Peptides against a protein of PDB entry 5A53. Designs and how they scored, part 41

Target 1, 230 residues: chain A of PDB entry 5A53
Amino acid sequence: LVENVKQALFIPGQSCNKNLHDIMVDLSALKKPDMKRFNRKNDIHPFEDMSPLEFFSEKNDCSLMVLMTSSKKRKNNMTFIRTFGYKIYDMIELMVADNFKLLSDFKKLTFTVGLKPMFTFQGAAFDTHPVYKQIKSLFLDFFRGESTDLQDVAGLQHVISMTIQGDFQDGEPLPNVLFRVYKLKSYKSDQGGKRLPRIELVEIGPRLDFKIGRIHTPSPDMVTEAHKKP

## One batch from the design tools (peptide)

Design b1_p21_1_s3 (made by RFdiffusion4, then SolubleMPNN; from b1_p21_1, 11 letters changed)
Fold by OpenDDE base, seed 2:
Structure b1_p21_1_s3 (fold): chain B 230 residues (1-230), chain A 21 residues (1-21)
Amino acid sequence: as target 1 above (230 residues)
Amino acid sequence: SDYLRDVDIEKWLALSEEFLS
């Protein structure tokens, strides 16, 4: 079953700033060609009223949405939204820490549009904690693209690494998620007469440390419907 | 400075969470 590639819509909120705009541009570059961006600010408050997002989801045929807002309480906030049947499935606020790096901060490398990333997750909580499980699911869903049966190593261009920044106990604030992007460079090296493939990971950006904010979880009914394979 | 890491492809593939093809 060829699953249709999920389209992403990036929406500048009313409080979107230059930093968020730049982050949006860089992050969305990894989602090309399956990405749309609004060029105008929209006054959307998803945790108060979700209806505008559902409207945009339907109008743009996008099941993935990212809202960029910034306030004193939620600085550099990227709200990631998923819809199912153009209804809100889940939402999560991921606030970008001030130590972020843009693509321009790294060495320019050739990038082929449309190649899918490989993912790595570091931290046991990605498999056990509901919030980090949602984050893992979200990013896999966001960048999975078209399902191709052919895992061609030759088609592997980049790796996205997500790391939970440290251990935590129940009741403690959730550690940040460190988002890193690497390009794979393959070299044929002659070692001892055998050509062993050498792969180098080169960070290409963006570099984002996400602080976790508010979360909206789907209803049990929506979970059931979303997991129904046609 | 750009982070450069040499990784064995076979080890990397084995450790990868998901190859999104």
Scores: peptide ipSAE 0.012, ipTM 0.403, DockQ to the pose 0.083
Fold by OpenDDE base, seed 3:
Structure b1_p21_1_s3 (fold): chain B 230 residues (1-230), chain A 21 residues (1-21)
Amino acid sequence: as target 1 above (230 residues)
Amino acid sequence: SDYLRDVDIEKWLALSEEFLS
């Protein structure tokens, strides 16, 4: 059973600004063709009332949503939402630091739309810490695309890298997650007569440093149900 | 350029969650 590719819906919140809009456009481009964007601002407060998001999930048949909001307390905030059966599964706020770079800040490279990215996660906490495990799971779900049995490395075009910025101890604020996107370039290097395939990574953007905000974790019942559906 | 990195394919594949799942 080829699982249907999860569709993403990008929603400008009432406080969405130009910078967030630009970030939304660039990030959503990586999800094409499995992406929808609203053109109108919507007054949604997911940590107060989740009902509007569940409504949008069902109406648009999207199991992934990103709400774009900005305030003094939560500047450049991307709230990532996953639904299961059009009910909220989990949510996480990821605030983009001011040092972000857009696709226009990088050299334009030819790319094919719809190719699956490879993922790399740097930091042990991605496997052990519940928050970073959720982030890892989220981004894998978000960009994984169609399950192809053919892990054709030859078809690999993009790499998404996520790095925990530094070490931390219990009780300390959680370090930012550095989001980077690269294009893979394979070169035949003729170094000393050995044709070693050389792969170079070229950053293509966007470049985002995520500060972790509020989190909604799934209920144990929903976790069990999500794992039962093939 | 800080935007060009040499990647060991084998190490990269080993770290890739797409190929591990």
Scores: peptide ipSAE 0.007, ipTM 0.414, DockQ to the pose 0.085
Fold by OpenDDE base, seed 1:
Structure b1_p21_1_s3 (fold): chain B 230 residues (1-230), chain A 21 residues (1-21)
Amino acid sequence: as target 1 above (230 residues)
Amino acid sequence: SDYLRDVDIEKWLALSEEFLS
């Protein structure tokens, strides 16, 4: 059974700069081998016209897309797009704060390409608030794909942690989402004659604090269609 | 340890151990 792993397309926008490019490279490395990166800048404005993204989705057979743009108002903006049937399902802008760290900022660790990360979500809003529920769903879709088998646990190498930065009340701006990536190091510990594996987490990057921007939510009809198991 | 500032690592480790057991 070929795991239906969703493919991701990373698209530099016209305003993509070096920092965004570096972020794109590092984030997309976590999606290998199931990602494509465009080398050319594309003038796409997804909240004005979604047609180019739908075209790219179909042409590249990618149901996940990330558009890299930067402006004074929306600095280091990563627009995450999901498609269903090559039509836009949902979109969310996640702007990377200036305190980001690249993979090069961490100790280089060898890792196996293609292993699915484990996710951890910190913050009750990930289960209750529509925006954070969308973020949770998005990142799970982005990195895990459709099938989670027990084999994924045996091959556990990476942990992606997503934390809502603090509490918030209704009507307040939505707190940032802290994106962290860790590598699991397993040590054989001999404790009391039982070989209990000792696991340590080592941050490997990238480190991204996401400010939430504009959101496009799916139509009720698309939600119904997307949940219809084939 | 600077490695674990933003994650409830204990909870994660507990979950990881549960999955690895």
Scores: peptide ipSAE 0.008, ipTM 0.427, DockQ to the pose 0.068; fails the geometry check
Fold by OpenDDE base, seed 4:
Structure b1_p21_1_s3 (fold): chain B 230 residues (1-230), chain A 21 residues (1-21)
Amino acid sequence: as target 1 above (230 residues)
Amino acid sequence: SDYLRDVDIEKWLALSEEFLS
């Protein structure tokens, strides 16, 4: 059973600004064609009332949502939401640092819509720490799309890299997550012995450093239901 | 400036979550 690719809905909040809009456009381009964007701002506060997001999930048949908001406390905030059965599964605030780069800041490269990215995660905490495990799971769900056969390696176009910025101990503030996107360039190796082509990575953007904000975790019951194979 | 990175494809594939899953 080919699982249907999860659809994403990008929602400008009431406090969405030009920078967030531009980031939204660039990030959502990676999710094409499985992406919708609202053109109007919506007054949504997901950590106060989740009902509007559940409503949008159902109406738009989207199990992934991104809310774009900005305040003094939470500048350039992208709230990533996942739903299960159109109910909130989990949420995480990821605030974009001011050093972000847009697609326009990089060399324009041809991109085939719909090709699946390869993922790399740098940092042991992605496998051990509950917050980073959630981030890893979220981004895999967001961009992985349909299950890939080994034959899909031939169609590998780009890499999404996520890196935890430094080490940390229990009780310390969580380091940022560095989000990078690269295009793969393959060159014929003239090196007589290596059967594999030489691969180069070219950064294509966007470049985002995420500061971790508030988190909503699913109930144990929802976790169990979400992992049940249909 | 364009960030170009030489990658050992074998090492990269070994570290890729797409191939480890």
Scores: peptide ipSAE 0.009, ipTM 0.427, DockQ to the pose 0.083

Design b1_p21_1_s4 (made by RFdiffusion4, then SolubleMPNN; from b1_p21_1, 12 letters changed)
Fold by OpenDDE base, seed 4:
Structure b1_p21_1_s4 (fold): chain B 230 residues (1-230), chain A 21 residues (1-21)
Amino acid sequence: as target 1 above (230 residues)
Amino acid sequence: SMSLREEDIERDLKLSAEFLS
């Protein structure tokens, strides 16, 4: 089943600033060609009223949305939204730490648009903790292109790495998620007549450390409907 | 020749600068 590639809509909020705009541009570049971006600020408060996001989902035919806002309480906040049937499925606030790096901070490398990234997840909580499970699911949905059964290793161009920053116990603040993007470079090493392909990972950006904010989880009924394979 | 992505990145950087001006 060729699942249709999920389209993403990037929305500057009313409080969007330069840093968030630059981050939005760089992150959305990884989602090309399956990305739309608004150039105007929109006054949206998704945890108060979700109806504007449902409207945008339907009107733009986008099941993925990212709202860019910044305040003293929620600096550099990227609210990631998923919809199902143009209704809000889940939301999560991911605040970008000040130590971020843009694509311009790295060496420009040739990149083919539309190739599916490989994902790596570091931290047991991605498989056990409900919040990190949601983050894992979200990013897989966001950047998974066409589900081709052919994991053609030949088409592997880049790796998205997500790491939980340290261990935590129940009741402690949730550690940040470290988002990193790498390009695979193959070098022919002439070692002793056997050309072994050497693969190196080169960071290409953006580099984002996400602080976890507010979360909206789907209703049990929506979970059931969204997981019904046709 | 810059890849389509490199051209897009350059364009996006220019747009980012224009958005702030």
Scores: peptide ipSAE 0.016, ipTM 0.522, DockQ to the pose 0.021
Fold by OpenDDE base, seed 2:
Structure b1_p21_1_s4 (fold): chain B 230 residues (1-230), chain A 21 residues (1-21)
Amino acid sequence: as target 1 above (230 residues)
Amino acid sequence: SMSLREEDIERDLKLSAEFLS
């Protein structure tokens, strides 16, 4: 069974800047080989007109898209888009805070392209709150594709950690989501003749704090269609 | 020898520089 790995398209918007481009490069590197990047700016406003994104989804055979834009109101904005049948399923704006770190800010480590990450989610709202449920679903779809029951633990090389930054109540602004990437290092410790396996987590980047922006949710009909197994 | 990941990062950095030029 060839797992239909979802392909991602990274699109620089008209207002894409150096920081967003660098973030795009680093984040898309984690999605290799299942990604494409445009090298030209495109004037796309997905919350005003979705038609250009649907066109790109179909033309590039990508069910995942990320649009890179920046404005005074929405600085370092990554709009994550999912399509179903090349029609918009959902969208979410995730704005990267200025304290971001690139892969170049961390020690280079040996990495195999194409291995699926393990995910960890910290915060009860990832399972209960509709916005954080969408974020959880999005990132799982983006990096793992369809959930296979058997994670090959033997192929586990890295962990993606997503944390909700603090508690919140109804009517309060939604806390940021802290995105972190770690590599697993296994070594045998020779302590007193007993070789105990030791696992260490080493941050490898990128480090991104996401502020939540605008959201487009699918219609109930689209949800039903997307969950129908062919 | 550089890992495929390191080679990809270097290539992507070059592409980033070309995009900004």
Scores: peptide ipSAE 0.022, ipTM 0.596, DockQ to the pose 0.021
Fold by OpenDDE base, seed 3:
Structure b1_p21_1_s4 (fold): chain B 230 residues (1-230), chain A 21 residues (1-21)
Amino acid sequence: as target 1 above (230 residues)
Amino acid sequence: SMSLREEDIERDLKLSAEFLS
């Protein structure tokens, strides 16, 4: 079965800057080979008019899109968009905090392109709160696709960790989501003549702290259609 | 220049591919 891997399109907005471009390059590297990037800026305002994104989805055959914009109110903003049948399914703004780290800030490690990452989620809200449930669904969909085959475990080299930064109560601002990427490194430890396999997690980047912005949720009808297995 | 035209999309994709090669 040829896994119908979802393709991603990365779009610089009109207000895209060098930092956002660098973040875009590094994050999109984790989606290779199933990724396209635009080099030119596009004037897109998805919460005002979604039609340009639907056009790009259809013309590029991409069901995943990321729009890179920055303003005083929404600095280093990555708008994640999913489409179904080339129509907008959902959207979420994730603003990258200034403390971000790029791949160049970490030790360069060789990796095999195309291997799916394992995900870990820290925080009960990922299973209970609608916004964090959407974030969990989005990132799983973005990097794993629809089918997890048992063969994916045998090729495990990367772990993506997503952590909700602290506890929160109803009515409080939603805590940031801490995005971390690790490579699994296997060591043979010799302890007292017994070789024990040791696995270490080495951070490889990028390191991103996401502040949650605006959200568009799908209509109940679109949810029903998207869950219909062909 | 801002463009949502098909020709501009094709150009952006081509330039992106050239940068990654």
Scores: peptide ipSAE 0.019, ipTM 0.509, DockQ to the pose 0.021
Fold by OpenDDE base, seed 5:
Structure b1_p21_1_s4 (fold): chain B 230 residues (1-230), chain A 21 residues (1-21)
Amino acid sequence: as target 1 above (230 residues)
Amino acid sequence: SMSLREEDIERDLKLSAEFLS
């Protein structure tokens, strides 16, 4: 089964700033070659009117979109959008905290374009809490596409780690999600004739702490349709 | 040798600077 790789469209909003643009470039680089970027700002307000995003989804054949906006209330806001049949499936605002690190802040490492990351999720809420379940689903969809079998091991180059920052109780503000990217480095230790392959994880960036903002959840009907296997 | 990805990142960084200038 040829994996239908979901295409992503990155859209600078009208309020997109330099930092957010740099974040966009670095994050989108992880999605290459299955990524498009607009080079112009677009005045889109997805929680007020979703129709422009549906139009862009269809026009660009992208089922994944990221809108880059920034305001005093929602600084460095990445709105992640998924579509199904070019209609909005879900949306989530993820605001990047000011402590972000770009790829340039890390040691440059040689890597191959187009290899899928392995994901790790830290925090029970990723499996139990609706918002974190959506985040987990979103990022898996964004970077892995459809679940492919065993062939993914041969292409393992990097790991994306997502961690819920601390514990929380019902009614408390949702903790940030810590987004980290690591490259797998294999070292051949030639100690004593036993070649023990050593694998190390080296952070390569970007480093993003996501504050959770507004959410649009899919209708039950759309959930049912989206989970229908062709 | 720089990987294709590194070259693309450098290109994208340059384009980013131009976009915001």
Scores: peptide ipSAE 0.021, ipTM 0.567, DockQ to the pose 0.021; fails the geometry check

Design b1_p21_2 (made by RFdiffusion4)
Fold by OpenDDE base, seed 3:
Structure b1_p21_2 (fold): chain B 230 residues (1-230), chain A 21 residues (1-21)
Amino acid sequence: as target 1 above (230 residues)
Amino acid sequence: SSFYFDDFYSEKQLELSESVL
């Protein structure tokens, strides 16, 4: 069964600014063709009332949503939302640090549309810590295209790298997650007759450092229901 | 088909069933 690719909806919040809009455009481009964007600002406060997001999930048939908001307390905030049966499954605030780079900051490269990214996760906490497990799960769900059994290495074009920025102890603020996107570039090395295919990673953007904000975790019942789908 | 990064990432007008609050 080819699971239908999860569709994403990008929503400008009332406080969405130009920088967030540009980030939204660049990040959403990685989700094409399985992405929708609203053009109008919507006054949504998902940690106060989730009903508008459930409404948008159902009306747009999107199980992934990203709300773009910015305030003094939560600057450049991307709230990532997942739904199950058009009900909120989980939410996480990821605030983009001011050192972000847009696609325009990198060299223009050619791309093949529809190729799945490979993911790399750096940091043991992605497998052990609940918050980083949620982030890992979220990004895998978000950018995991059609489950083609043939992850033919020949079809790999993009690598998405997620790194936990440093070590942390219990009770400390959670380190940022460094989001990086690379293109795989094959070079024919002309050195010495053995054409060893050299693969190099070229950063293509966007470059985002995510500060972790508020989290909504799924209910145990919703976890059980989400895992029951084959 | 190979596209330029800009063309792939260009804003396409998508027909959305936009519900606006």
Scores: peptide ipSAE 0.009, ipTM 0.502, DockQ to the pose 0.022
Fold by OpenDDE base, seed 5:
Structure b1_p21_2 (fold): chain B 230 residues (1-230), chain A 21 residues (1-21)
Amino acid sequence: as target 1 above (230 residues)
Amino acid sequence: SSFYFDDFYSEKQLELSESVL
């Protein structure tokens, strides 16, 4: 069964700045061809009123949304939104730390658009802690691409790595999530007639360290309904 | 400057429904 690839809509908020715009462009490039971007700023405050996002979800047929805002309290904030039946399912604020790197900061490498990335998750909390479980689910859902039954290993070109930055205890601030993107480079080494394929990971960007902000979680009923779809 | 990989400019100008709220 080819699950319909979820479409993403990237929205610059009213407070979107040049850095956020550049981050938006670079991150959205990884979601091509299943991505739309608005060019105009929209005054949206999703934790105050979700109705504008539900409207955009329906009107653009996008079940994934990313709102780009920046303030003194929430600098370089990417609000990731998922909808189910064009209603808000969940939201999470991920603030990009100032140490970010754009695609232009890395060696330009050619890649094929539309190939599904592999994911790696580093940190036990991705499987146990509710917030990190949501982040894991979100990013897998966001970049899953076409579910082809034949994971043609031959089509693997990208790895997205997500790492929890250090250990934490209950009641401590949640560590950042380190987002890294690599391209798989295959080398045919002609050493001694045995062509051993050497695979190297080359970072291609963007490089983003996400600080976790506000979260909206779905109701138990919405969780049950969303999981009933095969 | 956003780094566009040259080969992937499928400018499918998706008619996006923007609204200024």
Scores: peptide ipSAE 0.016, ipTM 0.520, DockQ to the pose 0.021
Fold by OpenDDE base, seed 4:
Structure b1_p21_2 (fold): chain B 230 residues (1-230), chain A 21 residues (1-21)
Amino acid sequence: as target 1 above (230 residues)
Amino acid sequence: SSFYFDDFYSEKQLELSESVL
């Protein structure tokens, strides 16, 4: 069964600003061609009423959504939403720190659209802590596209790196997640007549440090239904 | 899957069924 590639919808909220718009454009570029972007602002408050997002999920046939909002309490907030059967499965607020870098801050590199990124996760909590497990699951789900068994290593172009910023103990604030994107660049090195392929990682952006905000977790029943492979 | 070369800076908009609330 080829699992259909999950489509993403990017939604400007009423409080969306230029910085969030630019971040949205740059992040959504990694999801091409499997993304849509709204141009108009929508007054959506997903932690108060989820019905508008369920409506958009169904109408646009998108199981992934990102709502762009900003306030004094939740500056540069990207709410990531997943749906199952056009109903809200989970949500997480990821606030972009002010030190972000856009694609324009990096050297332009040609890339092939539709290639799946490789992921790297740095930090044990990605496998043990519920919140970081959700983040890992979300980003893998967001960018992996179709699970084809043949990851054609020959098609590897991008690496997405996610790092937990430091160690933490129970009861401490959750460290930020450092989001980085690299392109694999192959060089022919002529060293001593043997052409050895040299591979370098070049950062291409965007560079985002995510502060973790509010979370909505699915009901146990919805988890069970979502894991029922047809 | 059609592989096409594009630039990250290409703001090609896809056709979408946008709704306003």
Scores: peptide ipSAE 0.010, ipTM 0.508, DockQ to the pose 0.025
Fold by OpenDDE base, seed 2:
Structure b1_p21_2 (fold): chain B 230 residues (1-230), chain A 21 residues (1-21)
Amino acid sequence: as target 1 above (230 residues)
Amino acid sequence: SSFYFDDFYSEKQLELSESVL
């Protein structure tokens, strides 16, 4: 079963700023060709009314959405939304810290569009804590690309690394998630007449530290329906 | 085909259904 690649829609909210726009452009570049971007600001408040997002999901045939907003309480906020049957499945606010880096801050490297990234997750909470499990699921779903069985090693171009910033206990604020993107470089080094393949990871950006905000979780019924394989 | 990251910005945007609220 060739699962159809999930399309992503990037939506600037009314409070979208230049930094969020630049982050949107860079992050959406990693989702090419399976992304759309709105050019106009849309006054959407997904935790107050989800109907506009469901409308956009249906009209644009996008099961992934990212809403860019900024306020004093939620600065540089990227709300990631997933839909199922054009209805809201889940949402999570990920606020980008001010220490972000854009693609322009890194060495320009050639990139092939449509190659699936490898993911690495650092932190036990990605497997145990419900919020970090949702983040892991979201990013895997967002960047999974075409399910080509041919994850040929030859097709591995880049790695997305997600790290939980430190340990935490119950009742403590959730640590940030550090988002990093690396390109694999293969070097043929002639060491002592043996060509040993050397693989190096080179950071290519963007570099984003995500502070976790509000979350909407699916109902148990929606979880059951979404896990039904057709 | 290999693209530079800058080439990602030059693609024609599709006409999308936007709500002007």
Scores: peptide ipSAE 0.018, ipTM 0.513, DockQ to the pose 0.021

